# Peptides against a protein of PDB entry 7AE7, part 166

Target 1, 321 residues: chain A of PDB entry 7AE7
Amino acid sequence: KVYKDLREFLEVLEQEGQLIRVKEEVNPEPDIAAAGRAAANLGKNQPAVFFEKIKGYKYSVVTNVHGSWQNHALMLGLDKNTSTKDQFYELNRRWDKFPVPPNVVKREAAPCKENVIDKDINLFEILPLYRINEQDGGFYISKASVVTADPEYPDDFNKLNVGTYRIQVKDRDRVGIQALAMHDIAVQLEKAEAENKPLPIAITIGNNPLVTFMASTPVGYNQNEYEFVGALQDGVPMDIVKSDLYDHLYVPAGSEVVLEGHIIPRVRTVEGPFGEFPGSYSGARLQCEVKIDRITHRTNPIFENLYLGIPWTEIDYLMAL

## One batch from the design tools (peptide; made by RFdiffusion4, then SolubleMPNN)

Design b2_p21_1_s1 (from b2_p21_1, 15 letters changed)
Fold by OpenDDE base, seed 4:
Structure b2_p21_1_s1 (fold): chain B 321 residues (1-321), chain A 21 residues (1-21)
Amino acid sequence: as target 1 above (321 residues)
Amino acid sequence: SAEEVEAANAARVAAAEAAFL
């Protein structure tokens, strides 16, 4: 099975008994994090948790989408009971199919383009934001696939980077990104900042689960994560669409939300703390600031966010591969 | 190269297998 988007994957998770649907209205805090912890207590077969109604928000949240080996098997389109060993074997077998170039679809065919916000941007109107951990310094977007290009080689598709970075909401239209020196985004930002130029960025939320997986998987700087997604789809290309603001940035056609904007050159603002692991907070640091200039989104967008609870957490499954 | 990526992935898989099996 290949998935076009998050929705097709959530449907399969629900059919396979790997998704809990919470239909009652929840408070963003503490109920989302508490329900995630409760799901983690179900043992090794941790389901995704889908919150249909969140007090003060219009849209839904889903957490723990990658939060089990069953969910990981289903992501690969395997039987949910496929052994970890057989999942690794199949992952490796498919990896050798790299590169599988994506299909570029027309704007009109891309579900992520159903709605546009280009003025009066307010992230809180689109994303049901909450504190993941009790002591978090703010609201985090922790499962975004962030698209950037090399500003020296913007037309080199092999240098297009799709990465996962810690994103703190700073304002209605601003986010901080943790770009560490070891991340490809930091190399690209350094080149932009040398010229005192903004770095174009697309922050994509609620993707095909293999996009999220590949965005969390370090690849070579001259390798495109979308071409690995096609490999992991057993040679089926994924669908991408051109961003609205930038000719050289491509986003997953099925993204629930796309935040298009720029990293402000040579600006650093306080970001954190964030509880990356239970009982450990990464301290407050000076991090990059992104201005959001345009949002595109699906109708009734689902906010996919990372569950950080008791190990094994969703991040452990994303990093274990 | 594809070979370097394959080798890096095989090393990650081996490290994950060693940590979790």
Scores: peptide ipSAE 0.000, ipTM 0.278, DockQ to the pose 0.015
Fold by OpenDDE base, seed 5:
Structure b2_p21_1_s1 (fold): chain B 321 residues (1-321), chain A 21 residues (1-21)
Amino acid sequence: as target 1 above (321 residues)
Amino acid sequence: SAEEVEAANAARVAAAEAAFL
């Protein structure tokens, strides 16, 4: 099976008994993280956890979407009981199909374009933000697929980068982003900052699970993650759509939320700390700042965020394939 | 081999841990 969006995947997870739906109103802190930890105590077959109602927020959160080998099997459209070995074999078999170019859909056909916010941007109205760890220096968006292009070669689709980066919410319309020197985004940012230009960015949240997987998988600078998603879909192209602000940025057509904006050139602000692993906090550092200029989102957008807090976190599964 | 798969996965984990760290 191929998934167009997060919602089709969550539906399959629920049908397969790999999603827990929390229907009661929860406090964003500490209940989301606590319920995630409780679900992780269910053993090796950890389900996704979907929070329908969060106090003080309008929309839902889902965590631990990739948080088990069963969820990874289902992501590949395999039987949930497919062995890790057979999942790896199938992943490698499909990898050889690269490149599979994405299908560019019309704006009117893209679910991520259902709603637009172009003024009075407030991330807290769209995302049920919470501290993932009690000691976090703020609210994190930890499972976004971040789209950037080479500012020297903006029309080179092979240089379009889709990566996962640590993102701290800094204000209603600002986020900090951890662009490490080894990330493709850092190469692109360096080129933009050399000219004192903003780097165009689209931060996409709640994607097709293979987009999130590929955004978390290192690929070559001249390799497009969407072309790998098509390979991992066994040769079925994924659907992408042009961003609203930038002709050269393409986002997953099915994204729950798209934050379009720019990295402010030569600005660095305090970001962190964040509890990346249980008992491991990365210190506060000076990081890049993104101004959010436009939001597009699905009606009743689902905030997909990373589950952290027990060994074999969702990140361990995302990285283990 | 299972060991090569584990090593490749461990290298991906380490690369991504390094990407988040």
Scores: peptide ipSAE 0.000, ipTM 0.339, DockQ to the pose 0.020; fails the geometry check
Fold by OpenDDE base, seed 2:
Structure b2_p21_1_s1 (fold): chain B 321 residues (1-321), chain A 21 residues (1-21)
Amino acid sequence: as target 1 above (321 residues)
Amino acid sequence: SAEEVEAANAARVAAAEAAFL
């Protein structure tokens, strides 16, 4: 089984008994994090948790999408009871199919382009933002696939980077991003900042689960994560579309929300603290700031966000493959 | 081997932890 988007995957998770649907209205805090913790207490077969109604917001949240070995098996289109060993064997077998070039679809064929916001941008109108952990310094977007390019080689598709980074909401149209020196985005940002230029960015939310997986998986600087997604789809290309602001940035055609903007050169603002693990917080630091200039989104966009709960976080499963 | 798989996974975990941290 191959998935075009998050929605097709959530449908399979629900059919397989790996998704809990919360139909009652919840408070963003503390109910989302509390319900995630309750789902984690169900043992090894942790389901995704889908919140249909969030007080004060229009749209839904889903958490813990990758939060179990069953969900990972289903992501690979395997039986949910496939052993971790057999999942790993299948991942490696498919990895050898790299590169599988993506299909570039027309704008009209891309669900992420159904709606556009190009003025009066307010992230709180599109994303049901909440604190993931009680001591978090703000609202985080923790499961985005962030698209950037090499500013010296913007048309080199092999240098297009899709990564996962910690993103704190700073204002209606601004986010902080943690770009560590070891990340490909930091190399690209250094090049842009050397010339005092903005770095173009697309922050994509609610993707095909293999896009989220590959964005969390380190690859070579001259390797495109989308070509690995096609490999992990057993040779079926994924669908991508050009960003609206940048001809050289491509986003997943099925993304729920795309935040297009730029990293402001040589600006650093306070980011954090964030609870990366239960009882562990990364301290507040000066991090990069992104200005959001355009949003595209699906009708009734689903905010996919990370679940951080005891004893196994969703990160532990994303990292364990 | 299962140990090589665990070691490769542990290295990916450590690389991803280093990427998220």
Scores: peptide ipSAE 0.005, ipTM 0.372, DockQ to the pose 0.019
Fold by OpenDDE base, seed 3:
Parts: sequence; C-alpha cells; structure tokens
Structure b2_p21_1_s1 (fold): chain B 321 residues (1-321), chain A 21 residues (1-21)
Amino acid sequence: as target 1 above (321 residues)
Amino acid sequence: SAEEVEAANAARVAAAEAAFL
C-alpha cells in the first residue's frame, strides 16, 4: 500500500485498530497530552490518537501517528504484525531503489492548495496549538517537514532539503526554528546570512508518513528526501507541487498545512524552554526566526503533532530503523 | 550486526537528540 497523504494513512490506521478517535470536545491542555500518555500506556501496540474537537479551535489534532511498530509496518504498507526484523529488511531492500524522482503535479491537483491565506496570517486560526509539556515556554510544531534549498544552487533539486526541526510559535505569523550547525538547513542559512539575505522556507505539516520519516532521517547534502520517499514506496514516485512564493521550493502535494515564508537573516530570538524528555527541559536559547508570508492548507486541516511521552516515544519509532 | 544496527540507531538517536537539543 502507498499513501498519497496523511489522511489515507489515518484511514488505514483506523481500519487496522491502530487509531483512537476522540469525538468529545477536549481542552488543549492538559487533555491532549494526557490522552497521549494514556495511549502510550496501552503497551507495545500504541495507537495514533485523533482529536476531532479541541475547545477554542476549529480543526483537529492527531498525535502518535508513528508511535508503534504496528504503525511503522503499516507506513511501509506491510501487515501490522510484521516483525521489526522484517520491516528493517524491507526498508533496506527499498532503500536500494534510490533515487525515485517525484512527480511534479499541477497546482490545481494538489490538495495542499485548496485554501490560501496571504494576509492577516494567524497560525492559531489554522493550527490547534497547545503546550506539549506543562512547563513548555510556548507552543511547538514538532512534526513538520521543513523545505529549504541551497541559495547558491537554488535549481539543484538534489540540494533541496526536507528536514525536521524544533519549531516554537512566537507570534501569529512568526515561528522560531532550531537550526543547529550539523543540520543541512544550517549550511543553507549560513550562505544566506553571509549575504544578509532571507532564506526561503516552506514548513509543511500533516504529510504522507514516509515524508515525515525521511525528514527525520539524515541523508547526504546532495540527496533529496523525496527521492528516498519514492524508493520507500517500492518505486512509486511521491507527488510534489511547487510552492506559491518560490519557484525553487517544492512541497508534498498532500500536506495538510504549508507555511511559506523566510528565515530573517542575522536575527536570533529567545526560544524555549521545551520538554525534550519527561522531567527534562532544554534551556531557553537564541534561535532563528521565520516570518510566515503565506499559508496554503487543505479544507479542515489536520494538525499532526509529535507525542512526547515515556520511552518508547514516537521519535524512538521514527528513528529506530 | 545487531551491534552495528544499535550503533547506527544510537547515532541516529544522538542526531535526533542533537536536532531537538
């Protein structure tokens, strides 16, 4: 099975008994995090948790999408009871199919383009934002696939980076992003900042689960994560679409939300703290700031966010292969 | 080997921890 988007994957998770649907209205805090912890306590077969109604918000949240070996098997289109060993062998077999170039679809064929916000941007109107941990210094977007390019080689598709980074919401139209020196985005940002230029960025939320997996998987600077997604789809290309603001940035055609904007050059603002582990908080740090200039989104967008609980966390499953 | 997989996973976890740190 190949998935075009998050929705097709959530449908399969629900069919396979690997998704809990919460239909009652919940409070963003503490109910989302509490329900995630309760799901984690179900043992090795941790389901995704889909919250249909969040008090004060219009849209839904899903957490723990990658939070089990069963969910990981289903992501690969395998039987949910496929052993971790057999999942690893299948992953490696498919990895050798790299590169599988993506299909560039037309704007009118891309679900992420159903709605546009180009003025009066307010992230709180689109994303049901909440504190993941009680002592977090703000709201985090922790499961975004962030698209950037090399400013020196903007047309080199092999240098297009799709990565996962810690993102704190700073304002209605601003986010902090953690771009560490070891990240490919930091190389690209350094080039932009050397010239005092903005770095174009697209922050994509609610993707095909293999996009999220590859965005969390380190690859070579001259390797495109979308070409690995096609490999992991057993040679079926994924669908990408050109961003609205930038001719050189491509986003997953099925993304629930796309935040298009730029990293402000040579600006650093206080971000954090964030609860990386239960009872452990990273200190406040000076981090990059992104201005959001345009949003595109699916109708009734699903906010996919990371579940942080007792190990094994969702991160551990995303990175365990 | 299981040790190479554990080392690669530990390096990936360390890279993720470093991405979140």
Scores: peptide ipSAE 0.000, ipTM 0.304, DockQ to the pose 0.021; fails the geometry check

Design b2_p21_1_s2 (from b2_p21_1, 13 letters changed)
Fold by OpenDDE base, seed 5:
Formats: C-alpha cells, sequence, structure tokens
Structure b2_p21_1_s2 (fold): chain B 321 residues (1-321), chain A 21 residues (1-21)
C-alpha cells in the first residue's frame, strides 16, 4: 500500500488500532506531552495520538506517527506484525530501486495549495504550537521536512535537499533553524551567505510518512530524497508540486502546511534550549533565522509534531533503520 | 487564546535570550 499524504496514513493507523483519538479538548501544555507519555506506557505497540481539539487553537495535532515498529511496518505498506528483520530486508530490497523520479503535479491538483496566506503571516493561527518539554526555550516544529536547493546549481534536481532540522518559533513570521555544518543545508547556506544572499526555503509539515522518514535519513548531497521515497514505495512515484515563491523548490503535494520563506543571510539569533532526549537539554546557541513570506495549507491542517517522552521516543524509530 | 500563547512564547524567547547573553 502507498500513501499520498498524512491523512491516508492516519486512516490506516486508526483501522489497524495504531491511533488513539482524543476527542476532548486538551490544554497544549501539559496535556499533549502527558497523553503521549501515557500512550508510550501501553507497551511496545505504541499508537499515534491524535488530538482533535486544543484549547486556544483552531486545528488538530498528531504525535507519535512513527512511534512504533507496527507503525513503521504500516508505513512500508506491510502487515503491522511484520518483524523488524523483515522490515529491514524489505527496506533494502526497495532501496535498490533508487532512483524513482517523482511526479510533478499541477498546482490545482496539490492539496497543500487549498489555502494561501501571503500577508499578515501568523504561525499561531495555523499551527497549534506548544512546548514539547517543560524547559524548552520556546515552541518547536520538530518533524518538518525542510526543502532547500544549491544556489549555485538551483536547477539540479539531484542537489535538492529534503531534511529534518530543529526549528524554534521566534515570532509570528520567524523561526530559528539549527543548520549544523554536517547538514546539507549548511553547505547550501554557506554558498548563499558568501554572496550575502537569502537562501530560499520551504518548511513542510504533515507529509506522506515516507517523506518524513527519508528527510530523517542521511543521503548523499547529490541524491534526492523524493527519488528514495519512490523507491521505498516499491517503484511508485511520489507527487510533488512547485513552490509558490521559487521555481526551483518542490514540496510534497499532500503537505498539511508549507511555510515558504528565506534564511536571512549572515544573521544569527539565540535558539534553544531544547530537550532532545529525556533529561538532556542541548543548550542555547546562535542559529540561523528564517523569515516566512508565504503559507499554503490544506483545509483544517493537521500539525504533525514529534513525540519526545519516555524511551523509545519517536526519533529512535525514525533513526533505527 | 492563541494570542495569549503567542505572548507567552515571546516572553520565553526573551528569557532564553537573556540567559544566553
Amino acid sequence: as target 1 above (321 residues)
Amino acid sequence: SYEEVEKLNAQRNAEAEAAFL
């Protein structure tokens, strides 16, 4: 089975008993994190947790989407009881199908384009933001697939990068991003900053689960993550669409929310602290700042965010293969 | 409201910045 978007995957998780739906209104803090921990305590078969109503916000949150081996098997379109060994063998078998080029769909066919905000940008109107850990310096978008290109080779699709980065919300239209020197985004940013130019960026939230998986999986600088998604879909291409602001950036057609903007050249602001692991805080550092210039989103967008609680955390499953 | 949460986030960011400097 192949999933076009997060919604199709959540439907399967619910059918397979791998999704808990919380229908009662919850407080963003501490209820989201507390419910995630409670779900994690149910054992090895940890379900996703979908919060329909969040106090003070219009839209829903889902957490722990990748938070079990059952969910991981379902992501691959396998039986939920497929062993970790068999999942690994199937993943490797499909990996050999690389590259599988994506389908570029028309703008009118892309669900992520249903709504547009091009003025008075306010992230708090679109995303039900909350502090993941009690001592976090702010709200984090922890499960976004971030799209950037090489500014020297913007039309080279093989250099289009889709990665997962720590993103702190700084203001209505600004986020801090942790672009470490070992990340492909840092190579691209260095080239832009050498010329004192902005780096175009699209921060995509709530994707096809294999997009999120590949964005968290290191690949070569000249390898496109979307072409691996097609391979992991057993040779079925994924659907992408051109960004609204940039001709050379492509986003998943089914994204719940797309934040289009730019990394401000040669600006560094305080980002953090963030609890990356239980009881471990990475300190505050000077990090890059992104200005959000445009938002596109699905009607009633779902905010997919990372579950960070008791081990095994969702990040452990995303990095385990 | 989300506006109250926005203000809280602004305060937390300012506190984090002050603690870093």
Scores: peptide ipSAE 0.425, ipTM 0.915, DockQ to the pose 0.893
Fold by OpenDDE base, seed 2:
Structure b2_p21_1_s2 (fold): chain B 321 residues (1-321), chain A 21 residues (1-21)
Amino acid sequence: as target 1 above (321 residues)
Amino acid sequence: SYEEVEKLNAQRNAEAEAAFL
């Protein structure tokens, strides 16, 4: 099975008993994290946790989407009881199908374009933000697939990067982003900053689970993550759509939320602290700042965010393959 | 409300900045 978006995957997770739906109104803190921990304690079949109602917010949150081997098998369109060995075998088999070029769909066909916000941007109106850890310095978007291009070769689709980065919400229309030197975004940012130019960026939230997986998987600088998604879909192309602000940025057609903006050149602001791992906090540091210039989103967008809990984090499963 | 959460986020960011400097 191939999934077009997060919603199709969540439907399968629910059908397979790999999603808990919390229908009662919860407080963003501590209830989201507490419920995630409670779900993680259910044993080997750690389900996703879908929060339908969050106090003070309009929209839903889902966590722990990739948080089990069963969820990972289902992501690959396999039986949920497929062994880790067979999942690895299938991943490797499909990996050899690279490249599988994506389909570029029309704007009108892309669910991520259903709604547009281009003025008075307020991330808190769109995203049910909460602290992942009690001692976090702010709210984080921890499971976004961030799209950037090479500013020297903006039309080179092979240099289009889709990566996962730590993103702290700074205010209504600004986020801090941790662009580490080992990430392709850092190379692209360096080129933009050398010319004192903004780096165009699209921060995509709530994607096809293979997009999120590939965004968390290091690939070559001249390899497009979307072409790996098609490979991991066993040769079925994924659907992408042109961003609204930038002709050279393409986002997943099915994204729940797309934050379009730019990294402000040569600006660094305090970001953190953040609990990257249970009991481990990364201190505050000077990090890049993104201005959000436009939001597109699906109607009733689902905020997919990372589960960071004991005993297992969702990162453990995203990085295990 | 999300506005109260926004204010709390602003406060926390300011506290983190003050602790960094």
Scores: peptide ipSAE 0.483, ipTM 0.924, DockQ to the pose 0.852
Fold by OpenDDE base, seed 4:
Structure b2_p21_1_s2 (fold): chain B 321 residues (1-321), chain A 21 residues (1-21)
Amino acid sequence: as target 1 above (321 residues)
Amino acid sequence: SYEEVEKLNAQRNAEAEAAFL
């Protein structure tokens, strides 16, 4: 099976018994993290956890979407009981289909364009933000697929980067982003900052699970992650749509939330600390800052966020394939 | 409310900044 969006994947997870739905109202802290840990304690067959009602917020949260081998099998459209070995075999087989170019859909055909916020931006109104770990310095968007381009080659689709980066919410319309030197975004930012120009950015949340997987998978600087998504869909192109602010940025057509903005050139602010692994905190650092200029979102957007529990974190599964 | 959470986040960010500087 191929999934157009997160919702189609969550439906399959629920049908396959790989999603727990929490219907009672929960507190953002500590209940989301506590329920995630409780679900992780069910063993190796860890389900996604969907929180329908978050106190003080309008919308839902889902965590641990990629948090098991069963979920990874289902992501690949395989039987949930497919062995890790057979998943790797199938992944490698499909990888050889690269490149599979995406379909560019019209704006009116893209679910991520259902709603637009272009003034009075407030991330807390759209995203039910919570502290993932008790000692985190703030709220994180930890499972976003971040789209940037090479500012010297903005029309080179092969240089369009879709990556996963640590994003701390700084204010209602500002986020800190960890752009480390080993990340493709850091190369692109360096080029923009050399000219004291903003770097255009689209932070996409709640995607087709293969988009999230590929955004977490290192590829070459001249390789487009969307073309790998099509390969991993066994040759079925994914659907992308042009961003509203930038002609050269394309986002997944089915994203739950798209934060469009720019990295502010030559500005660094304190970001962190963050518990990247249980019992391991990455300290506070000076990091770049993104101004959010526009939001597009689906009606009743689902906030997909990373689960960082024991014994296995969701990131362990994302890195294991 | 989310506005109260926003205020809490602002406070936490300020505390983290103060601890870093």
Scores: peptide ipSAE 0.463, ipTM 0.924, DockQ to the pose 0.842
Fold by OpenDDE base, seed 1:
Formats: sequence, C-alpha cells, structure tokens
Structure b2_p21_1_s2 (fold): chain B 321 residues (1-321), chain A 21 residues (1-21)
Amino acid sequence: as target 1 above (321 residues)
Amino acid sequence: SYEEVEKLNAQRNAEAEAAFL
C-alpha cells in the first residue's frame, strides 16, 4: 500500500491495532508525554497515540507514528509482522529505484492548501504545542520535514533539501532552527547569508510517513528526498505542490500544516535546551531564526510530533533503518 | 487556553535565554 498523507497512514495503523485513540480531553503537559510513555511500556509493539482533544487547543496531536517495527513495516506497505530483516531487504531493494520523480499537483488538488493564514499568524492557534521533556526550554516541533533549496541553484531540483531539524517555537510567528554545519540546510544558509539574503523555507508537519522517514535519512546534497520517497513507494511517485510564497520550493501535497517563511540572515538567537534522548539534553545555543510569513493547512490539522519517552524512542526507529 | 500556554512558552524561553547569557 502507498499512502498519500498522514491520514491514510493513521487509518491503516488504527485498522492494524497500531494506534491508540485518546478521546478524553488531555492536558498538553504532562498527559501527552505520559500517555506516550505508557504506550511504550505496553511492549515492543508500540502503537501511535492519537489525542483527539487537548485542553486549550482546537486540534489534535498524534505521536509515536514511527514508534515500532510494526509501524515501519506498515509504512513500507508491508504486513505489520514483517521481520526487521525483511524490512531492510525491501528497503534496500526499493532504494535502487531512485530516482522516482514526484508528481507536481495543482494548488487546488493539494489538501495542504485547504486553509490559508497570511495575517496575524499565531502558531498556537494551529498547533497544539507542548513541552516534550520537562527540562525543555520551550515547545518544539520535532517531526517536521523542512524544505529548502540552494539559493545559487534554485531551479536545480536535485539540490532541493527535505530535512528534519530541531525547531523551537520562539513566538507566534517565529521559530528557532538548529542548522548544523553537517546539514544541507547549513550549506544553503551559508550561501544566502553571504549575500545577506533570507533563505526561503517551508516547514511541513504531518506528512506521508515516508516523507518523514526520508527527511530523517541522510542523503547526498545533490539527491532529492522526494525522489527517494517515490523509490520507497516501490516506484509510485509522491505528490508535491508548489509553495505559495516561493516558486522553487515544493511541499508534500498532503501535509497537515505548512509553515512558509524565511531564515533571517545573520541573526542568531538562543534556542534550547532540548532533551534529544532520555537523560541527554543538548544545551542552549545561538541558532537561526525563522520568520513565518504564511501558513497553509488542512481543515482540522493533525499535529504530528515526536515521542521521546523511554527507550526505544521513536527517533531510535527513525534512525535504525 | 492556548494564550496561557503561549505565555508559559514565552516565559520558558526567557528563562532559557537568561540562563545562557
């Protein structure tokens, strides 16, 4: 099976008994993290946890979407009981299909374009934000697929980067992003900052699970993650759509939320601390700042966020393949 | 409300910044 979006995947997870739906209103803290930990304690077959109602917020949260080998098997469209070995075999087999170019869909055909916010942007109205770890310096968007391009080669689709980065919410319309020197985004930002120009960015949340997987998987600078998604879909192209603000940025057509904006050139602000792993905090540091200029989102958007409970964490599964 | 959570986040960010400086 191939998934167009997060919703199709969540439906399959629920059908396969790999999703717990919490229908009761929860507090953002500590209930989201606590329920994630409780789900992790139920055994090796950790389900996704879908919170329908979060106190003070309008929309839903889902966590631990990639949090088990069964969920990984299902992501690949395999039987949930497919062995880890067979998952790796199938992943490698499909990897050889690279590149599989994505389909560019029209704006009107892209679910991520159902709603637009271009004024009075407030991330807290759209995302049920919470502190993932007790010692986090703020709220994090920890499972976004961040789209950037090479500002010297904006039309080179092979240099379009889709990556996962630590993103702290700084304000209603500002986020801090950790762009390390080893990341493709850092190369692109360096080029923009050399000219004192903003780097165009699209932060996409709640994607096709293979997009999220590939955004967390290191690839070459001249390799497009969307073309790997198509390969991992066994040769079925994924659907992308042009961003609203930028002709050269393409986002997953099915994203729940798209934050379009720019990295402010030559600005660094304090970001962190963040608990990347249980008992391991990366300290606060000066990081890049993104101004959010536009939001597009699906009606009743689902905020997909990372589960960082006790081992095995969701990040362990995302990095294990 | 989300506005209260926003204020809490702002406070936490300010505390983290103060601890970093």
Scores: peptide ipSAE 0.403, ipTM 0.904, DockQ to the pose 0.917

